# Designs tried in a protein design run: peptides against a protein of PDB entry 2Q3Z. Part 60

Target 1, 272 residues: chain A of PDB entry 2Q3Z
Amino acid sequence: YVLTQQGFIYQGSAKFIKNIPWNFGQFEDGILDICLILLDVNPKFLKNAGRDCSRRSSPVYVGRVVSGMVNCNDDQGVLLGRWDNNYGDGVSPMSWIGSVDILRRWKNHGCQRVKYGQCWVFAAVACTVLRCLGIPTRVVTNYNSAHDQNSNLLIEYFRNEFGEIQGDKSEMIWNFHCWVESWMTRPDLQPGYEGWQALDPTPQEKSEGTYCCGPVPVRAIKEGDLSTKYDAPFVFAEVNADVVDWIQQDDGSVHKSINRSLIVGLKISTKS
Target 2, 254 residues: chain A of PDB entry 2Q3Z as posed
Amino acid sequence: YVLTQQGFIYQGSAKFIKNIPWNFGQFQDGILDICLILLDVNPKFLKNAGRDCSRRSSPVYVGRVGSGMVNCNDDQGVLLGRWDNNYGDGVSPMSWIGSVDILRRWKNHGCQRVKYGQCWVFAAVACTVLRCLGIPTRVVTNYNSAHDSNLLIEYFRNSEMIWNFHCWVESWMTRPDLQPGYEGWQALDPTPQEKSEGTYCCGPVPVRAIKEGDLSTKYDAPFVFAEVNADVVDWIQKSINRSLIVGLKISTKS

## One batch from the design tools (peptide; aimed at target 1 H177)

Design b2_p26_8 (made by RFdiffusion4)
Pose (drawn by RFdiffusion4):
Structure b2_p26_8 (pose): chain A 254 residues (1-148, 151-160, 170-248, 256-272), chain P 26 residues (1-26)
Amino acid sequence: as target 2 above (254 residues)
Amino acid sequence: EEEEEEEEEEEEEEEEEEENEEALAE
């Protein structure tokens, strides 16, 4: 979770899982310096640099800023999202085989966002950043499935959608800032829309808080609960509707 | 005529399924 520089990102579908190899490259030349730069351009450092550096004692603070800076609403984030099959301005999300070239591109262009990312690209870059800084991190994929004239599927078909698959990261740490018993894996989601409140979204939120439905636990628990849960009910006339099943075959490299 | 109408309905259903798969693919 810290030292291995290559891994797998799972894509495809719940029935046909694809394992895409990936070069996280967290110890390649210039990557650590790029990660320290990423911290020093984060909006909290601009607001209060002395406090920001002091808070870097916390993997909760760093995990939030690190993952949060990958797809940042501010112009100094690492990647820009796009899902319209129109990636001519830059580079397709399906092309990358690693996080290193993106990080280097980002540094060389005045810390401007690199075009383009999709959920697994953001998660892959977040893994590289956090593994480089020493926070044990893994990329995770969740699969969702439809069964087909549903209004539900039309509403989505024609960025908090429910996708065929969605990726994020989990990082390992204690949570002295929370009630006891939430140490361990924390979910961090670097996909784009920081929207409700706060400098960043989403996480870190304890995976246990998601499983337990304890959605008042910081940070951004409802956003991560929504990626692995969806409750759909029909009233033809009360009935459970399975046209959409969310939270299947959640996967990570062994 | 009935068999041709059933085959056209099956082809329309397959096209809607493909559009749904493409729209939900990330």

Design b2_p26_8_s1 (made by RFdiffusion4, then SolubleMPNN; from b2_p26_8, 14 letters changed)
Fold by OpenDDE base, seed 4:
Structure b2_p26_8_s1 (fold): chain B 272 residues (1-272), chain A 26 residues (1-26)
Amino acid sequence: as target 1 above (272 residues)
Amino acid sequence: KKEKELEEKKKKEEERRKANEEALTQ
């Protein structure tokens, strides 16, 4: 998890699993220095450097900072997300083959956001940074993942009478979603929540005013403990959201049709 | 309906904020 510089990121669908080769490159020249720059430009450091530095011994704190700084939302973060297939003014998310080029571009352009990322790119860069900082980390792909903006454990889809999804897909089911899991002892929680912690660097929702997510114990998500910090309801919804289909009729009336429990997605972790 | 949903959303965000704040005081 820390020592492997090359690996695979799983993509595609639960029925058609694909992988892409990825160079994490956490031991390549200058990458650690870039990770330290990433910490030194974070909003918490800029607000109070001494307090931020004193907390860098906590993988919980560092993990949360990195999840926020891998995206450029609200800060000098690394990647700009884009999902509209218009990548002509940057690099297509599908063109990246490693984290090293992304991090070097970010640093070499004065910590200017790199165009563009999607979930696996965010996750892979976060994995590189966390590994550089000595935190055992892996990329996780969950197939049939959901984004629940309301953290209500329900994905609401508006459909017309023909079954076509209507409106802005603020809530989405993706064929897959990628995040990271990091190994931590979690002394800030009750005993038994040590181990893998989910972190999501893809900008989806704000947590405490910043586009970040986690760390949350994978065990808490598995057991349905939604009271556990951080962001347990959100991460639980990414894995276990129920789908509520709303049918919009021609008169603008909306009828609730079916509660479908999303089949718990097939979770695949990158092996070291 | 949209106002009620927005109020419920704000209430959930505030409950989440409170849960995170209570977890910081422990």
Scores: peptide ipSAE 0.062, ipTM 0.627, DockQ to the pose 0.017
OpenDDE base, seeds 1, 2, 3, 5: peptide ipSAE 0.052, 0.000, 0.026, 0.023; ipTM 0.613, 0.253, 0.362, 0.333

Design b2_p26_8_s2 (made by RFdiffusion4, then SolubleMPNN; from b2_p26_8, 12 letters changed)
Fold by OpenDDE base, seed 3:
Structure b2_p26_8_s2 (fold): chain B 272 residues (1-272), chain A 26 residues (1-26)
Amino acid sequence: as target 1 above (272 residues)
Amino acid sequence: DEEEEERLKKELEEERREENEKAFTQ
């Protein structure tokens, strides 16, 4: 994991899995220095440098910082996300073939946000940074990935009596979503939660006021232990939310229906 | 190398134009 510079990122859909080649480039010249700059511009360092530096020996702490700093939300982070197909003032997220160019652009422009990223770009850059910092990390793809916005473990659609979706779609399912898993001990948790930890650098929801996610033990998600920090309910919902239709009847009553056509979650991990 | 990289970026962009979509039905 740490030693592999070239890899693949899985994309597409559950029925039609695709992959792209990706150069993580964690050993290329200057990349480690850029990763250290990323740590030195994080909000916690700017607030109290001594406290931040004293905590950098913890992969839990560093992982959470990197998750927040790979996106430019709330800080001087690396990437600006965009999904509306309007990329004319930057680089299309689909054009990137590696993390190195992104990190170099960020540093060379005075730590200004790079335009643009989407989930696999965020995940891949986070993977590079974490590997540079000595944390074994892999990119993960989840097909039919849910984005739960209200922490109820449901994706909810409101429909009229004809089955037509009403109003703005607040919650959603991605055809695929990417994040990272990092290997670390969890001395802050009960025994048995060491191993792979999920981290999501895509700015989907705020965690403790910052667009970051994790680390959360993969084991906790698998076992349904939603009490574990960080962000277990959100990550659990990504891979295991139920889809519910709220159907308004002609008499004004509302019927709750489980949507069995949308099966949330098919997670695959890379060997790189 | 740079020319080949730009070619690959263009090809990947064209191939993935419809990737990363929100799904509401299957």
Scores: peptide ipSAE 0.063, ipTM 0.706, DockQ to the pose 0.045
OpenDDE base, seeds 1, 2, 4, 5: peptide ipSAE 0.020, 0.029, 0.024, 0.022; ipTM 0.503, 0.660, 0.653, 0.591

Design b2_p26_8_s3 (made by RFdiffusion4, then SolubleMPNN; from b2_p26_8, 12 letters changed)
Fold by OpenDDE base, seed 3:
Structure b2_p26_8_s3 (fold): chain B 272 residues (1-272), chain A 26 residues (1-26)
Amino acid sequence: as target 1 above (272 residues)
Amino acid sequence: EEKEKEEKEKKEKEKKKKENEEALTQ
């Protein structure tokens, strides 16, 4: 987890699993220094350097900072996300083969956002940074990953009488989504939540006003303890959301149906 | 990554395109 510089990231779909090789490069020259710069440009450091530095001994605190700083939302973070296939003014997310070039580009351009990332790029950069900071971290892929936008643990589709999805902004299931899991103690929680913690650097939802997610104990998600810090309902929904169809009938009535054909969540953890 | 809806719409478009190509070759 900390020592492996080369790895694979799982992609594709649940039916057609793919992987790509990835160079995490956490021991390459200057990468640690870039990770320290990332900490020194974070909004909490800029607001109160002494307070931020005093909290850097906590992997919980650092993990949450890194989750926010890997994306450029709200701050001077590393990557700008883009999903519309219009990458002509940057680098296609599919072109990246490692974290090192991304981090070097970010630093060398005065901490300007790198164009562009998607989930696996965000996750891989976060994995590199966390490993550099001595936090055991792995990339995780979840197939059929839900994005709950209203915190109800449901993916809701409106359908006509023919079962066709209606409306512009349905909640969406990703074919795959990537985040990281980091090993840490949780002295801020009740005993037994030490171990793997989920962190999501992809800017999906705001947590405490910032596009960041976690850390949340993987155990809490597995046990359905949604009260645990941080972002347990969101991460739970990514892997366990129920799909609900609101079916409009000819008479204008709406029927609620549980869609059992759409199963959310098939998590694969990398070994390295 | 792609949204499941977009993947279904692509598959349906590809299916319709294939069906249309098959119909044009008949």
Scores: peptide ipSAE 0.055, ipTM 0.536, DockQ to the pose 0.046
OpenDDE base, seeds 1, 2, 4, 5: peptide ipSAE 0.036, 0.031, 0.051, 0.050; ipTM 0.532, 0.511, 0.542, 0.538

Design b2_p26_8_s4 (made by RFdiffusion4, then SolubleMPNN; from b2_p26_8, 11 letters changed)
Fold by OpenDDE base, seed 2:
Structure b2_p26_8_s4 (fold): chain B 272 residues (1-272), chain A 26 residues (1-26)
Amino acid sequence: as target 1 above (272 residues)
Amino acid sequence: KEKEEEERKKEEEEKRREENEKALTQ
């Protein structure tokens, strides 16, 4: 899949799986140069170029930089996320057919954020950039993907006595979510965590003050090792969060119920 | 009119299915 410039991204829902064709275009002319510009405008380079450059030999470091720079949150990153169907001042996330046009637009407009992206667009651009930088990478889709906002590994809903959801729906389950997995060694971890590492470029939660996520070993997520850097609890919750209903009774009592009908996580890794 | 409204609803549902939505799967 690393050598394929064209692929598919899975979308839709667990019950109705869809896919779209995507041009990753990692070998197209000028794309590598754009990826190098992306590295040269990252906050770590701007703070200390020599230190940043010395660390670019580490796929762990580069992966984390790319995860942060694919979104425009906190930096001169590539894409602005939007989910409210108001795309009139940009390009609808659904209109993109590949990473190349996005990256070219970003560069050609002086590294201004491209409007707009959603999860698969972020993931696909990250996949292109990481592949350009020699890091084996694939897009992953997770159906019923949890967004844990409070790092408790739960999706919590408040319900009335009739089971109706009350209050702000802060914690939500995505119909699908996309991120990337990159193959790398993890010399910064204990032996056995080499291999696929999850990276999420969609701006969901801050990691060390920046909207970035990972790399975290897919093995650590499978084994429930939440101590493993980076962002293991968040990525674990995306695929394994339990749904809890807090049922308020008329007497003001609150009953905790585990919602077993809501199954979080159905991960599909792309083969291409 | 009813068929056009059903087709429009289907197209809106299809668009909605293509978007990444935070769906409360009720």
Scores: peptide ipSAE 0.216, ipTM 0.677, DockQ to the pose 0.100
OpenDDE base, seeds 1, 3, 4, 5: peptide ipSAE 0.105, 0.170, 0.157, 0.067; ipTM 0.662, 0.674, 0.704, 0.674; seed 5 fails the geometry check

## One batch from the design tools (peptide; aimed at target 1 Q11)

Design b2_p27_1 (made by RFdiffusion4; failed a check: the pose's geometry)
Pose (drawn by RFdiffusion4):
Structure b2_p27_1 (pose): chain A 254 residues (1-148, 151-160, 170-248, 256-272), chain P 27 residues (1-27)
Amino acid sequence: as target 2 above (254 residues)
Amino acid sequence: HSATAEVPLGRENLEGNEVRPFFFFHH
């Protein structure tokens, strides 16, 4: 979770899982410096640099800023999202085989966002950043499935959608800032929309808080709970509708 | 394997800090 520089990002579908190899490259030349630069341009550093550097004692603070800076609403984030199959301005999300070239591109262009990312690209870059800084991190994929004239599927078909698959990261740490028993894997989601409140979204939120439905736990627990849960009911006339099943075959490299 | 693009299957029912169920009415 710290030292291995290559891994797998799972894509495809719940029935046909694809394992896409990836070069996280966290110890390649210039990557650590780029990661320290990423921290020094974060909006909390601009607001109060002395406090920001002091808070870097915490993997909760750093994990939040690190993952949060990958797809940042501010112009100094690492990547720009796009899902319309129109990637001519820059580089397709399906082209990258690693996080390193993106990070280098980002540094060289005045810390401007690199076009383009999709959920696995953001998650892959977040893994590189956090592994470089020493926070044990893994990329995770969740799969969702549809069964087909449903209004539900129409509403979606035609960025908090429910996708065929979605990726995020999990980082390992204690949570002295929370009630006892939430140490361990924390979910961090660097995909784009920081929207409800706060400087960043989403996480870190303990995986256990998600499983337990304890959605008052910081940070951004409802956003992660929504990626792995959806409750759909029909009233033809009360009935459970399985036209949409969310939270299947959640996967990570062994 | 080749990389796979994301496709929307659904949309989340979120309101502020609440996750709400979907309800559908059929006549």

Design b2_p27_1_s1 (made by RFdiffusion4, then SolubleMPNN; from b2_p27_1, 17 letters changed)
Fold by OpenDDE base, seed 4:
Structure b2_p27_1_s1 (fold): chain B 272 residues (1-272), chain A 27 residues (1-27)
Amino acid sequence: as target 1 above (272 residues)
Amino acid sequence: EKPSLQVPLGKKNLEGKKVKPYVLYRQ
């Protein structure tokens, strides 16, 4: 008897928390095979199959591969992200109720990217894949989640002299963002970083040339150890970036708006 | 519940929010 793994994904906003039911379906028929196909079409396998296969015993390696392959950026990955509210040429991110249909569609269409996903869809599919591969994984939702584009731990808004946000130059804070945490040992790190590792499959920033993120120890993020691989500054910024408002004048000069520091995400209390 | 889209927060949504530790929800 295989119990279907159903759960809830938290959405909405910090003030209005919502959840949706999600069928992860990691034990449904053919899903494991699809996860293996996902590994076999990854760029590292295509480059050197023997090396890739030899590293699949490492949840660190597999987690990083899955993070990259759940999105279709730079590879034959599963999902195409879209955030402009124009989903008529595909499936609305809001219509998905589970990972199984997404994975089956991907495989059945010759590993063609599925349209469309947003953060929770990426996270949920990654969660399914990682669970299929024997890695304990859960979806995480952060409210007021920052997207730091330049790894300075700041969310920078640029405004003209009239106070209008220059969207193309400004970073952003999501109402919510989802990623996954996976349980693994970290033999590649100093002792004490075993446990939950953050992985972000939503294509936000490139890591080592690929749209992937993590694994990074949740402990490292909590303690502010930004030197810890992988992508500690980015994940740290998601939960603890400071907001800076810049006013840009016509001459191109910028000055900081005297605004109270807005704290993004969960304030990490550094234990002194 | 009806799913919600991931959207950028506007400035008005950032103004006046007391720095409360935001809750990270985990399954």
Scores: peptide ipSAE 0.294, ipTM 0.791, DockQ to the pose 0.191
OpenDDE base, seeds 1, 2, 3, 5: peptide ipSAE 0.301, 0.284, 0.142, 0.289; ipTM 0.779, 0.779, 0.566, 0.767; seeds 1, 2, 5 fail the geometry check

Design b2_p27_1_s2 (made by RFdiffusion4, then SolubleMPNN; from b2_p27_1, 15 letters changed)
Fold by OpenDDE base, seed 2:
Structure b2_p27_1_s2 (fold): chain B 272 residues (1-272), chain A 27 residues (1-27)
Amino acid sequence: as target 1 above (272 residues)
Amino acid sequence: PEATPQVALGKKNLEGNKVLPYVLYRQ
């Protein structure tokens, strides 16, 4: 019996929540082998196989590798992201119904990047891979999710004196964003950060030079401990960034619009 | 059911001057 592990991924918007069925398929034939190939083509393995293999017992290490390898940025990763609605040379992100086909396509084409993914596709594939590797993992959807590029916990917009938005700032708020949470101990952190760890495989920002994110304790995010590795400020900003509307005057002066502070997510009180 | 695309809302949210709700769903 092929244990089809089916689940649901939440999508849409905060006002119009939708879900799609997804076949994670972590127990389907050959999927574990593909997950092992994914590890064997990662940059750390290629650089030093012995060192990489020696660290694969750490779910922290493996989680971080998988977060990087699910996207094809910087490596022979699985998926290429695309958001411009031009998918004619590949498969629309909206067409995928499970992780298995994606992983099989990746492997069968010599570990060439699969076109295309968006956040839930990245998250779902990461979830499959992590589950295959014995790491309890679930997909998470955040509505009105911020993408902070400079780790300042702000989504900044600039307007001229006429109220016109200046420039295409790449800092954005997504209608929804998906990532994964994985259950693991954190022996590399202070006690109490065991449990769910956020990992984001969507290639949004680089962490230590690679498009990867996490693991970061969900508890650390909840408590506002931004010093906690990995990528706490980024993940915190996804759920709690402040929107700052700057007015730039003709003289080059910039001031905050007093009446337009928008809040992304719930403000989490910091421990301090 | 068809999947919905991930879409940037930055400009629209600024126009609305509304607090962005925090909604997190987990499997």
Scores: peptide ipSAE 0.336, ipTM 0.803, DockQ to the pose 0.203
OpenDDE base, seeds 1, 3, 4, 5: peptide ipSAE 0.025, 0.263, 0.276, 0.345; ipTM 0.558, 0.652, 0.661, 0.807; seeds 3, 4, 5 fail the geometry check

Design b2_p27_1_s3 (made by RFdiffusion4, then SolubleMPNN; from b2_p27_1, 16 letters changed)
Fold by OpenDDE base, seed 4:
Parts: sequence; C-alpha cells; structure tokens
Structure b2_p27_1_s3 (fold): chain B 272 residues (1-272), chain A 27 residues (1-27)
Amino acid sequence: as target 1 above (272 residues)
Amino acid sequence: DEATPQVALGKRNLEGKKVLPYVLYRQ
C-alpha cells in the first residue's frame, strides 16, 4: 500500500464514511524532477543551499520541508487552500483525482501556486512527494478532527448572550481532516520514537514561523508525550481535544457554558 | 465516489450527539 501509486482517500463524516480513488503517481515520469524543484525553491535552500542540501539525507528534515512546501503559505509552495466554495478562478478541490496533475501544473506555471486544495489534496500531494523522495508515507483521515489554534488542547467556541457563534473567535472541528504519516527513524529524539511520524501539510498553524507541521512520532501522540518535536500539542489536539463552549456577555465577561464538555475523538491514555 | 469537502462542524452538530470517537483511516 505504501508503495502503490493508486489508492483511496477516506472522506465524508464519521457516520457516513466515503472514499475517493487517488492517483499518487510517485513513479510517473518527471515527478521526481518536480519534487527536486520543490526542494530547490524552499526557503531554507534559498537562504543557504549548502546547508539545505547537506540535510536532505534526513527524512525528518525533508518531511518538515515538504510539509511546508506543499502549501503556498510563506513560500513558493504548491497549493493554495480554500474552503468557501468559491472556486471559479481555479480548480475545485473536489475535482482533483491525483497528485500528478497538480505537481505538473505547479511546475509548468513557474512554481506558481495551484488553486485550490483542501486537506486531502494537501495530504495526497505531500504523500506523493515524500514517496517520490523514498520516504514510506500514507494518507491518514481523522473524523471529527480538531483545529486547536493555541495549543491548549481545547476547542473553544464563543457565543454571545443570544447564543450566536462568534466565528472569528471560535476554533474549529472538521468533519474530517487528512494528513500523512511517514515511516522514519528519529535519531533526534530519545530511543523508541522510530516508526510512523505524523506530518500535516494543510496550512493550519505556524510551526517555528512557517505553516508546517511535524514530523511527530505517532507513539508520542498515543502516549501523550507533548514535549516531543515537532508540534506534538497541535497533533495531539487534532485527535484528543475537549470542547469548551463560552458565553460572552455584553460587558466582555466570559462564562463557561453549563453544557457537558464534548470530546474530540477518543481520549488517548497517557498511562504507560 | 465523489469527493466531499471539509466543513466546519457547527455547534448544533456537536450538541446532544455522543461525540463519536475519532476514527483514523490509514493506508
């Protein structure tokens, strides 16, 4: 599965799981060259080519670079995200059937960002690139996936006194979210964190100033080791956040709703 | 199958529903 060029990406909702076929195409002609271009236009290469190239033997380093470069935030990355259902000036995220066309469009237009992507598109392109670079990678779908904006492990909704959601202040739970897991050793961590590492190329939060996420050991997430680089609190919250509903009064005071706390996903046992 | 968009779950989607445990699908 990890080395197959064709696969399925799971979508829909927790109650109504769907899948779509996807052509990853990591071995198609010219894709490796495009992946190398992607590396050669990354901000770290532009800043110091020698240092960047010297680090490309590290799947940890490459994974983090790819996570950042699959989105066009902060750099000449591949995809522009859009979720407002206004795709007339580009390609609807729902219309893509594979990574190859996206990567070719990106390259052929002078590394101009491709419009548009959503989570599975970002994840799938990242999966293609990482596989192409020899890193075993798979797409992961999480249902009822949290987007924690402040790494407090809470998804906070704010309502006014009339019960209306303040969208500009409220965090989010996705019906589904996709990211990737890549298999790698973690010589930069304590022993035992080798194996699957989560990487999230969807531009959600900045990590060290760049819209990228991971790699973080799946084991660390499962065991609740939030100190583990990279971005353990964020990834942990995607699968294990609590929902807090706040009521904001006209005076600016905030009170916790009496509603039962909702849980995002299953609580991960942190007990060894 | 047709691709489905990511959508934010509104409060109404969370209220009174047993938050189903997250389901991870991995290839």
Scores: peptide ipSAE 0.266, ipTM 0.791, DockQ to the pose 0.191
OpenDDE base, seeds 1, 2, 3, 5: peptide ipSAE 0.302, 0.296, 0.218, 0.305; ipTM 0.764, 0.771, 0.631, 0.765; seeds 1, 2, 5 fail the geometry check

Design b2_p27_1_s4 (made by RFdiffusion4, then SolubleMPNN; from b2_p27_1, 17 letters changed; failed a check: the pose's geometry)
Amino acid sequence: DKPSPEVALGKKNLKGKEVLPYELYIQ

Design b2_p27_2 (made by RFdiffusion4)
Pose (drawn by RFdiffusion4):
Structure b2_p27_2 (pose): chain A 254 residues (1-148, 151-160, 170-248, 256-272), chain P 27 residues (1-27)
Amino acid sequence: as target 2 above (254 residues)
Amino acid sequence: SSYTLSFSSGHSSVTRYGGGWSQDSAS
């Protein structure tokens, strides 16, 4: 989770899982410096640099800023999202085989966002950043499935959608800032919309808090709970509707 | 016949939107 520089990002579908190899490259030349730069341009550093550097004692603080800076609403984030099959301004999300070239591109262009990312690209870059800084991190994929004239599927078909697959990262740490027993894997979601409140979204939120439905636990628990849960009910006339099943075959490299 | 669909993501802070369902994957 710290030292291995290549891994797998799972894509495709719940029935046909693709394993896409990836070069996280966290110890390649210039990557650590780029990661320290990423921290020093984060909005909390601009607001209070002395405090920001002091808070870097915490993997909760750093994990939040690190993952949060990958797809940042501010112009100094690492990547810009796009899902319309129109990637001519820059580089397709399906082209990258690693996080390194994106990080280098980002540094060289005044810390401007690199076009373009999709959920697994953001998660892959977040893994590189956090592994470089020493926070044990893994990329995770969740699969969702539809069964087909449903209004539900129409509403979606035609960025908090429910996708065929969605990726985020999990990082390992204690949570002295929370009630006891929430140490371990924390979910961090670097996909775009920081929207409800706060400087960043989403996480870190303990995976256990998600499983337990304890959605008052910081940070951004409802957003991660929504990626692995959806409750759908029909009233034809009360009935459970399985036209949409969310939270299947959640996967990571062994 | 009348029909009513209810959908919940389990929390009021999450708002779901339309406009896309699938995204492409790498080879």

Design b2_p27_2_s1 (made by RFdiffusion4, then SolubleMPNN; from b2_p27_2, 18 letters changed)
Fold by OpenDDE base, seed 2:
Structure b2_p27_2_s1 (fold): chain B 272 residues (1-272), chain A 27 residues (1-27)
Amino acid sequence: as target 1 above (272 residues)
Amino acid sequence: TPIKLEVSLGSPKVKLEGGGLDLPSAP
């Protein structure tokens, strides 16, 4: 989890699991310096360097900063996400084979956002940075991963009487989603929440005004403790959201159909 | 080892190839 520079990232679907080779490269030349630059350009450092530096001893704090800085939303972060298959003005997310080239490009272009990333690219870069900073980290793939936008723990679809989805498909279930788990103590929580913490660097929802997610204890998610900081409801929904189909009839009546046929959240961790 | 989280069942519209929401970049 800290020493392995080469690995695999799991992709595909629950039925058809794929993997890609990935160079994390956390010990390659200049990568540590780039990770330190990433910390030094974060909004919290720019606002108050002394306060930011004083908190860098906390893997909880650093993990949260890295989660925010791997994406370029709200800051000088590393990667711009794109999912529309229009990558002609950058690099296709599918073309990346490692974190090192991404991080070097980011630095070499004056900390300008690298085009483009998707979930596994975000997760892999976060994994590199966190490992480089001494935080044991792994990439995790969840199949049938839900994105809850309204924090109701539901993925809601509206359908007409013909079963056709109506309205904006704001809430989504991914075929797969990738994030990271980092090993740390949680002195900011009750005892027993040490160990693996989920962090999601893919810009999905804002946490405290920034596109970041976690750290949240994997234990808290497993036990359904949604009160646990950070972002427990969101991460819980990624792995456990209920899908609700609302059928709207022509008379304006809405019927709830709970479709229990699809399992949200098949988690596959990368092999150590 | 893959940890299977106990998950509730729902019908996903699987967005095709490429994981992640294109959140509109803040202008």
Scores: peptide ipSAE 0.023, ipTM 0.543, DockQ to the pose 0.073
OpenDDE base, seeds 1, 3, 4, 5: peptide ipSAE 0.022, 0.020, 0.018, 0.021; ipTM 0.540, 0.513, 0.502, 0.523; seeds 1, 5 fail the geometry check

